# Peptides against a protein of PDB entry 3PUK, part 30

Target 1, 227 residues: chain A of PDB entry 3PUK
Amino acid sequence: ERGLKSVVWRKIKTAVFDDCRKEGEWKIMLLDEFTTKLLSSCCKMTDLLEEGITVIENIYKNREPVRQMKALYFISPTPKSVDCFLRDFGSKSEKKYKAAYIYFTDFCPDSLFNKIKASCSKSIRRCKEINISFIPQESQVYTLDVPDAFYYCYSPDPSNASRKEVVMEAMAEQIVTVCATLDENPGVRYKSKPLDNASKLAQLVEKKLEDYYKIDEKGLIKGKTQS

## One batch from the design tools (peptide)

Design b1_p17_2_s2 (made by RFdiffusion4, then SolubleMPNN; from b1_p17_2, 9 letters changed)
Fold by OpenDDE base, seed 3:
Structure b1_p17_2_s2 (fold): chain B 227 residues (1-227), chain A 17 residues (1-17)
Amino acid sequence: as target 1 above (227 residues)
Amino acid sequence: SLEEQYKKLKEFNEELK
């Protein structure tokens, strides 16, 4: 069995680098906080060089224009990352790069997607969602990127019940992306004590897995079931 | 839905070609 890190790298290589590869062409790659951690967990700088990446830049920082080079944006579908992209290409006179290839780690909300289409469509050569919203730690260990998950899941305040549900849903979605990446439909095990959070999460995961594989059997793209 | 999202994304990428 291949380790989770190698599987994740293979997925990124196929979905991102192979998709936009052009012989003899080098690109600048823009990363956000999450994708920096993601790539750091599953590859080395030498690996990125082999994939045609010459320089890695932080999307949040003020960067000098390199107008002769195309840019590969590997970013999360968040307002912050999208806004930074829009700053790079939103003005005709201030375009930082020659063109953009955009790869989102998860499904991009319609609001953000439409905003990009409306303002920067002429600069975009490719836009895809690859559905990797987790970070591999070890062969069988990963972490989720769900803000304030611990706080809301263990909050004794009943007023947080709605937010807790949202967090649980987000966690379940990311777990399903792991399964999709590994091409596995595992049985879910959990410990219910002292809280019932694990039981609820397990139910959500099981339901989403069922939906995912039903869709996959129909020959549709792999990803979230509720998008 | 996933199906709707795929359709939208596919259409967008075709326009970019």
Scores: peptide ipSAE 0.017, ipTM 0.465, DockQ to the pose 0.480; fails the geometry check
Fold by OpenDDE base, seed 5:
Structure b1_p17_2_s2 (fold): chain B 227 residues (1-227), chain A 17 residues (1-17)
Amino acid sequence: as target 1 above (227 residues)
Amino acid sequence: SLEEQYKKLKEFNEELK
């Protein structure tokens, strides 16, 4: 397939599975709510088995220790997911797995990263940010995952204005990850709504795209491409 | 879903024991 789902899967395969793959080694994979949806949208369980994943587990659930196996954490950089990870490795007596490979779907704030380093650094073999924070639906359609986005964006209460800005920033970041994944710098198009949320979001996306390509890994600045 | 597939796999593995 040449669609977005295939591109996303290929990125996950190269950035996550190939990065930590060892011949003959099986891992337990820990997922949170977002990454469960993400993988469900672009792969099958058989695909994960081929990548050396024997079992997938929900990071939020209570799990039995499997101390002889390494764990692959593919999670969002949220306090909730990080706290669950810390419970798995924060105490010597509570160590659930042999070691951890951590792959965050987005930028991990320094506060969370420092918390991990302070308590679990010896258990971590790899920690990487892969910048995939969207769900592919169709070949050219994706869904953003920002909690309460609709509520705050369309709230008539002025007291929610600051929260609305935070939500829009998060949405813009996720859209930029799509562009980065596809290696495209699209022109942003939108239809205005009564609250002009689409226009504000478009401006944020354009600004973030410019910033991204100025400092991209390849050092390439691309012109606007087909959106 | 991935969770459903995992559940089926677990059930299958239990049957093989």
Scores: peptide ipSAE 0.006, ipTM 0.375, DockQ to the pose 0.018
Fold by OpenDDE base, seed 2:
Structure b1_p17_2_s2 (fold): chain B 227 residues (1-227), chain A 17 residues (1-17)
Amino acid sequence: as target 1 above (227 residues)
Amino acid sequence: SLEEQYKKLKEFNEELK
């Protein structure tokens, strides 16, 4: 299988499921909005079962405690998702699960990480960032999880300029995660419009790619590839 | 069941659209 979906699945399998796998151990997996979409796009329930997931739960919903089972949190590093996690483990007397494995889809801000560390460190067996912040749709097509990106990027209102920059940064970061997942350092191409959105985004992506490959685990700087 | 869980996942995904 050569499609983007299969690559993403392979990445998740290696980075998440293989990382926390224990023989004979089943886990409950907690998903948020993004990771629900992500997994639904690249795997089936049977795939998750094979990876030792017995139950999938929505992190935002009230859930019954399953204190004998460990929980795998595959979530976005957002205040909302983190708060839900903290509610599960924040109370010493009312932990919903035996322990937690946390896998963030992207960089977790220090503020959120510190909050987790301060409240639930004893319950956490793993806490990693896997850097997958996109939804695969086709072999080489993906969507980004950036709220209101279209609105802010194409807004002629000067008051939205600051938000536009934030959106561009977020988009660039997510595109870099695609490249990282695919192990590619592409030559960025874009189609110019009257607005410089594509050009700006391309520049941000290139800069972030450079930074990523400079500090990657292998210490290798890859040449430009086709993507 | 796996079927039920899959349905829940799909429903969750739809709710989030």
Scores: peptide ipSAE 0.008, ipTM 0.395, DockQ to the pose 0.020
Fold by OpenDDE base, seed 1:
Structure b1_p17_2_s2 (fold): chain B 227 residues (1-227), chain A 17 residues (1-17)
Amino acid sequence: as target 1 above (227 residues)
Amino acid sequence: SLEEQYKKLKEFNEELK
């Protein structure tokens, strides 16, 4: 058993592939930079074939239309990825694929969501957030996908304070997705340094965990667990 | 808010059915 990798794969299989699976139907899957890394960390191409994926394409690249096939978009809720999707379905006469299933790795901002709804709703059969914003490295190790995190967290420049907070917020959110994936509400342990970044991050994680479990699908309130 | 986004997403998915 591959620990965290297997858990992540099971989550993706249930939340994405099982959700849109139709017997005998093959789909084209569109990935961005993050989801490419995510899938590569927890599955093989053979696994994707078993889930009904015939071809994997990079959403950022120019692609030839395959109008007879449905597309599965497994992407991050970023302007870049969303814009690429909109290019595929924005014109009624120039749709790249038959229809779209969209699965976001994280919460989609209202601005992006509304933009999709307004322009491409007729082409979309499913739109879901699956809340996986981390990369499993080993059985109990994961990494966060937050660009420039190291730079801002360790910057002594007060002018970077606002950016540091934004980065920490993003990191905390991704840590919460790990907890959600593992179905845990853990107590947080950290090592304090002079900048107290770990303590600040821990507080953000705790707050976000409370919010997440308060509004989860089952409306369940979980107590703290050990992890 | 996350709650509002979740509500909107659910509503959207219901409309797609």
Scores: peptide ipSAE 0.019, ipTM 0.487, DockQ to the pose 0.728

Design b1_p17_2_s3 (made by RFdiffusion4, then SolubleMPNN; from b1_p17_2, 8 letters changed)
Fold by OpenDDE base, seed 4:
Structure b1_p17_2_s3 (fold): chain B 227 residues (1-227), chain A 17 residues (1-17)
Amino acid sequence: as target 1 above (227 residues)
Amino acid sequence: SLEEQYKKLKEFNKSLE
């Protein structure tokens, strides 16, 4: 069985690198915290070189302009990452790169998307969501990038209920990205816990899976698979 | 909604082409 790392890499290669690849063209790749971890988990620098990436830079850091090169932004759809992108291309006179290809790891909120479109559309050659919001650890093992997930999910404090819901939503979304990456629509199974968090999460996952496959370009709702 | 986001993204990408 191909390990999850290999599957993730293959998806990134197809969805990102192959999508923007031009023969003989090198790009600078901009990463954020999540995508740095993601790529580090499933590829080597040599792999990125083979995909036409000459330099990897942190989007959060101040960077020198390389105006002759196109930039590949592989970033999470967060205000922080988007704001950094906007700083790179927001001013016509201060463009750091020749053009941008943007690949979001997950669904980009309309507010952020509209902000990008309004300010930087002329610099963007591609904007795509690839739906990978997890870090592969082992074969069929992954970690979720949801801050304070444990704390809020298991908090006995009722005041954290709203935050717990947000966390559950984020976890569900990331689980769906795993399923999408694996091309599976699993029947969700869970063990009930005292707080019934597993049940709630399962319901959210099922709902999001349905939504995901409804909007899939293939227009095919896949039947539940055993996973 | 996710559907709306997808539609917007698709439209945007078409406009770039």
Scores: peptide ipSAE 0.025, ipTM 0.507, DockQ to the pose 0.780
Fold by OpenDDE base, seed 3:
Structure b1_p17_2_s3 (fold): chain B 227 residues (1-227), chain A 17 residues (1-17)
Amino acid sequence: as target 1 above (227 residues)
Amino acid sequence: SLEEQYKKLKEFNKSLE
């Protein structure tokens, strides 16, 4: 059953493809490791063709210039992905593509954003954050992309406390993106045993949900939904 | 804040149009 996958695909279609779509125009799409997994989980190549994507390229690989075509970058806001983008457009004389549309899967830090703005602003036609930082597996199942989450969350070493907090924050952020994607403000439930990690995570999720809906495009604070 | 970040992003996109 593909309930969650369909929802994620619809969100990507609306937020990314419909946003940059021009009639009769084909684009090259650049993906990183995360977005490759994301799209692979919720769509087929035929779906991408219907959205005006002619080819998909890995942003990390060396690619031949296609100067007559515009590029759609659907990437994570990481230094690695951003650096690869900058290499494509950093030289005025050697732009790989005609122009760029950039869609980040999550919030782009100001440092990275400023770096892009300073070097490549003239080549960018669109830059947007779409807040999808999870992989849909089944109708109601998703996975988080938080490196070493298990290690830090369950580490008995007090020296890892700061890292544990960072991981918890990242997990909470991704859970909130799921809720946002589903247009849900759930009552958070958790099991506290054996560690208090679930309780802490729940608190972070609740706080972030409140913040998200407070600043949503509609300016509406949604009440808790039944989930 | 998230609000400030969102505002910056909107302003940036407007500058690109």
Scores: peptide ipSAE 0.018, ipTM 0.484, DockQ to the pose 0.593
Fold by OpenDDE base, seed 2:
Parts: C-alpha cells; sequence; structure tokens
Structure b1_p17_2_s3 (fold): chain B 227 residues (1-227), chain A 17 residues (1-17)
C-alpha cells in the first residue's frame, strides 16, 4: 500500500499541477499556512520543480510583481487567503502576475467565490476545489487543520457547545476529504470516552461519506472499505 | 533558490504552530 503521503502527493499532482500544466511554462506558486504544511508533508522542492514551479511564495507576504508569469494559487478557501489573492488581482494597475490558477483545498463558500468573480474573473484561468484539507503524517495517519479543536471538543463549558459543533463539523469534513483522496468508504470506528465527542464525530463522518459517494465524480456508489 | 524558499516556508509553518 502506498503511504498516505504518496497518495496525497499524487492527488495534488493530478488535480493541481497536471490540470494547469502547459509545456514550457513556469509558474509562481502561492501558498498559505495550510498548503505550506500540506506540501511540506508530502513533497520535496525537487518535486515542485518537476511540476513547473519556479518560485514558491507566501500569499500573506508582500511580494514583488512578476507580471510576465502566471501564478498558481494553492490555498485554503479562507477570507484571509482570498483577500490576499484579491489584492494581487483586484485592480488592473496592481496585478502582480499575468494570470491566476486557483486551487482551493476545500469547498469555497459562495460568498468568497462571488467576491472573486466580481473583482478578478478576467484574471482567472482556472478555479477548482481539490478537497484536501488534512496533513498526512504517516502511512495511514493524518492531522486535521481545525483551529482550537482540542479546546472546544473537550471543553466542559456549555457555552462552547455551539463552537464545539462547528469544530466537529469541520473535522468531519476534513476526514471525508481523506476518504475521498484514498478512494475509500471506511467503516467508522471510534473509542468512546466520557464525552460523546467521538460518537458524534463518527456520525458526522458517516453522513458526509454517504453524501459524497452518492454524488461522487465517477457516479459510482462504493461499498464500505477497510482502512 | 527554490530550495531556500521552501526551507523558509517550512520555517514559517513551524512558527505558526
Amino acid sequence: as target 1 above (227 residues)
Amino acid sequence: SLEEQYKKLKEFNKSLE
């Protein structure tokens, strides 16, 4: 079995790099916090070079314009990352790059998408959601990018209940992205603790998996697999 | 170099943890 890292890399290669590849063309790649972690976990710089990336930049930093080059934005669908993108292309005079290819790691909310369309549509050559919102650690181990997840999930304070639910929803979504990436529909297993967090999360994952495989890209309903 | 850039990004990531 190929390790999770290799699977993730293969997914990124196919969904991002191959999708926007043009012979002889080099791109600048813009990364945010999450995608920096993601790529760091599953590839080397040499791999990125082979994919036609000449420069990697942090989207949050002020960058010098390279107007003759196209930019590959591999970013999370967050207001912060989107705002940084918009600053790069928001005005004709301030365009930092020739054009943009945008690949979101997860579902981009309509509000953000509409904001992009309204201001930068002419500069965008591609916009795609690739649905990878996890960090591979080991062959079958991954971490989730959910801020304050531990705090909210294990908080005994009832005032955090709503936030806990949001966090668990986000975690469940990210777990589904792992399953999608691995092309698996696993049976969900969990260990019960004094708190029902694991059970609730499992239920959310199961529901989302069902929804995903009902309308998968291939139109195939997959049976449960073991992971 | 690209390698240096990547190292910087890794360092940045570490700083965000």
Scores: peptide ipSAE 0.006, ipTM 0.363, DockQ to the pose 0.021
Fold by OpenDDE base, seed 1:
Structure b1_p17_2_s3 (fold): chain B 227 residues (1-227), chain A 17 residues (1-17)
Amino acid sequence: as target 1 above (227 residues)
Amino acid sequence: SLEEQYKKLKEFNKSLE
């Protein structure tokens, strides 16, 4: 079995680097907190150099303009990351880079997408969603990036019930991206505890998997696989 | 919906080509 790290790297290579590759062209790559962790988990700097990346920079930091180079933004679809991008390209006179390629790790909300479209569409060469919102730890182990997930999932406070549901939805979405990356539609297994959070999460994952594969361009409803 | 977002994104990418 190919390790999860190699599968993730292959997906990024195909969906991001091959999509924007131009022979002889070097790009600056902009990363946020999540994508920094993601790439660090599945590749080396040498791999990125081979893909035509000369420099990696943090999107949140102030950066000097390199107006002759194109920028590859590999970022999460968050207001913070999008706002940083908009600062780089929002003014015609203050563009930091020659052009932008944007690859989101997940679905970009319409509100953020519309902001990008309205302010800097002329600077964008590509804008895609690649659906990778998890971090591979080992060959068959991954972690989710959901802030405060532990706190809300195990909170006995009824006032946190709505927030718990939001967190569960976010976790389910990330699990679905793992399944999509592995091209699997698994039967979900879980251990129930008194709060039965695992059962609720399993139900959300199953529902979202069904929705994902119905929307998939191949129109192939995959049967349940063992994972 | 995810479908609507995907459609918008595809349309946007087409407009960039």
Scores: peptide ipSAE 0.019, ipTM 0.508, DockQ to the pose 0.686

Design b1_p17_2_s4 (made by RFdiffusion4, then SolubleMPNN; from b1_p17_2, 7 letters changed)
Fold by OpenDDE base, seed 3:
Structure b1_p17_2_s4 (fold): chain B 227 residues (1-227), chain A 17 residues (1-17)
Amino acid sequence: as target 1 above (227 residues)
Amino acid sequence: SLEEQYKKLKEFNKELE
């Protein structure tokens, strides 16, 4: 049985490192808060060295320019991470690195994507979404990164209804990324609770799974798998 | 939509290659 950590690492290796690999070339890798946790959960520094990464830098911190080296950005599609990237390449005179490869962990909103294209397109060699928005904990366990999920899902306050929907959507998306990573289209199962959270989440997951496999890289609709 | 997201990425990467 292959552990979830190994599956996630294999996915990242294939989708990110193999995608931008050039023989004999070293890159600087830029990480944000989420991707730091993600990589820490499924690989070691020695693994990254084998993939041609010489150093890892935090995208949020001020960094010295290394203009002769290309940079690999493995980041979340958030305004904060994107803004930090834009600071690195937004000015012709102040480019931190030679060029950029960008890999987003999730779907990048059009607003952010267009902002990147408008300001930094000449510096970008690759831009791809890899759709991994979870942290593997054990061989069969993962955690979701949705802030305040518990609070909003279980809030009795009607004023939080809109926020609850947003949280549920985010959770469903992350669950689908797990299924996609495992190459599974499971029949969704849930336990009924006093709140409709489980049922609603199940419906969202089912819908998103259908959408994902409908437009996957192969353009094929996959049947339900045993899960 | 997911479909539009997929399309924009494919088009953009073609331009970069």
Scores: peptide ipSAE 0.023, ipTM 0.562, DockQ to the pose 0.704
Fold by OpenDDE base, seed 2:
Structure b1_p17_2_s4 (fold): chain B 227 residues (1-227), chain A 17 residues (1-17)
Amino acid sequence: as target 1 above (227 residues)
Amino acid sequence: SLEEQYKKLKEFNKELE
């Protein structure tokens, strides 16, 4: 399958499931709202079973401890998701799971990372960023998970300018994750409208792409590709 | 910076191994 969904699944399989795979070991997988949507868009429960996931749980819900099993956290690097993780492992006496593998969908801020490191480092076996912050819909179509993006981007209210910048950065980051997932360094194209949103977003994407490929573990800077 | 964050994360993962 050549669609974006298959590419995303392959990326998750390689970056997450293969990374933490142990023979004969089953894990509980914890998902947040975004990763639930993400996995639902690109795989089936049977696929997850094949990857050694026995149960999927919502990280935001109150869950019964399964102390004999390791947990795979596939979550967004948000305060909410991180706080839920910390609740699972923050108490030495009340760990919900045996150990944790954490895979963030995007770059984890230092503040959150430090909080995790300080509180739960002994329980963590892996903590990685996989850089998938989009939902695949069609072969080349995806959606971004940026709340109120439409409102802030098109708001004429100057008071929303700061929020607009934050939204633009978030969108740019997610677009970069698409490019990274597809192993592409595209020439960014956009249609200009009276608002400079598209141009600004394009610039942010280009800058972030440069940064991404510069720090890529492979040390390979790709030239511009068509996408 | 993003680079610094990446380095920190990489180092942390090495410590966890």
Scores: peptide ipSAE 0.025, ipTM 0.581, DockQ to the pose 0.708
Fold by OpenDDE base, seed 4:
Structure b1_p17_2_s4 (fold): chain B 227 residues (1-227), chain A 17 residues (1-17)
Amino acid sequence: as target 1 above (227 residues)
Amino acid sequence: SLEEQYKKLKEFNKELE
């Protein structure tokens, strides 16, 4: 069985690097916190070099312009990451790179997308969502990047109910990205005790899976698998 | 909706090509 890391790398290679690859062209790659962790978990610097990446930079840091090179933004669709991108291309005077390829790890909210479109469209060559919002740890193990997930999900304080819902939704979304990456539509199994968190999460996952496969680029509705 | 978002993104990419 191919390890999850290999699957994730293959997905990134196909969805990101192969998509924007041009023969003889080198790019600067901009990463955020999540994608730094993601790539670190499934590839080496040498792998990135082979994919035409000459330099990796942190999107959050102030960077010197390299106007002759195109930039590959592999980032999460967060306000912070998007704002950093916008600073790189928001004005002609602030343009740090020749052009941008943007690959989001998850669905980009319309608000952020519209902001990008309105301000930086001329600089963008690609803008895609690849839907990988998890970190592979082992062959079939991954971690979710949801801040304070444990705290809110298991908080006895009713005042955290709204936040709990947000966290569960985020977790469900990330689980769906795992399924999508693995090309699976699993039947969801859960242990409901002692709390209903697992049940709620399962419902969210099922709903999101259905939605995801309905809108799949291939237009395929996959049946439930026995994973 | 996710569908609308997907559609917008797809259309945008077509415009960029």
Scores: peptide ipSAE 0.041, ipTM 0.660, DockQ to the pose 0.726; fails the geometry check
Fold by OpenDDE base, seed 1:
Structure b1_p17_2_s4 (fold): chain B 227 residues (1-227), chain A 17 residues (1-17)
Amino acid sequence: as target 1 above (227 residues)
Amino acid sequence: SLEEQYKKLKEFNKELE
């Protein structure tokens, strides 16, 4: 059993591919930097073909229009990725694809969401958030995609304190997505260091987990699980 | 809030259907 990788793949299959699947229909899939890494970590090209993906394209690159095909955007909710999407559908006369299915890996800010809604709503068939913001490395190992995390977390400069908090917040959010993917509410364990970064991160994770499960559609208060 | 955003997203998806 490929542990975490299989769980992540199953989540993507259910939340993305099964959600937009139509019998006999092929789609072009658009990926960004993060989702390229994510899919490469948990599936093969043959798996994507089985899910009705004919070709994978990088959203940041210039692409030729394929107006007869629908596009599946599996992207991060970043200004860069959203802007690339908007370029594909922003002009009524110059749409790259027939229609779009958009699946964000994380929470899409209202500013970006409103921008999409205002400019491209007629071209969109689905828009969902799937809450996967981590990369599975091995069966029980994952990595976080937080740029400059190491620099800010270990910076002794007090001027970086605000940036450190932002980074820790982002890390905590990604850890919560792992827990959500695994359907777990774990007790957080950490090794304390002089900077107490691990303790602060643990507190942020615990708070966010509580918030997540309170909002969970099933209203199921899950007790702490041992992970 | 996350709750409000999920609500907006659900409403948007209903509009897309």
Scores: peptide ipSAE 0.029, ipTM 0.642, DockQ to the pose 0.637; fails the geometry check

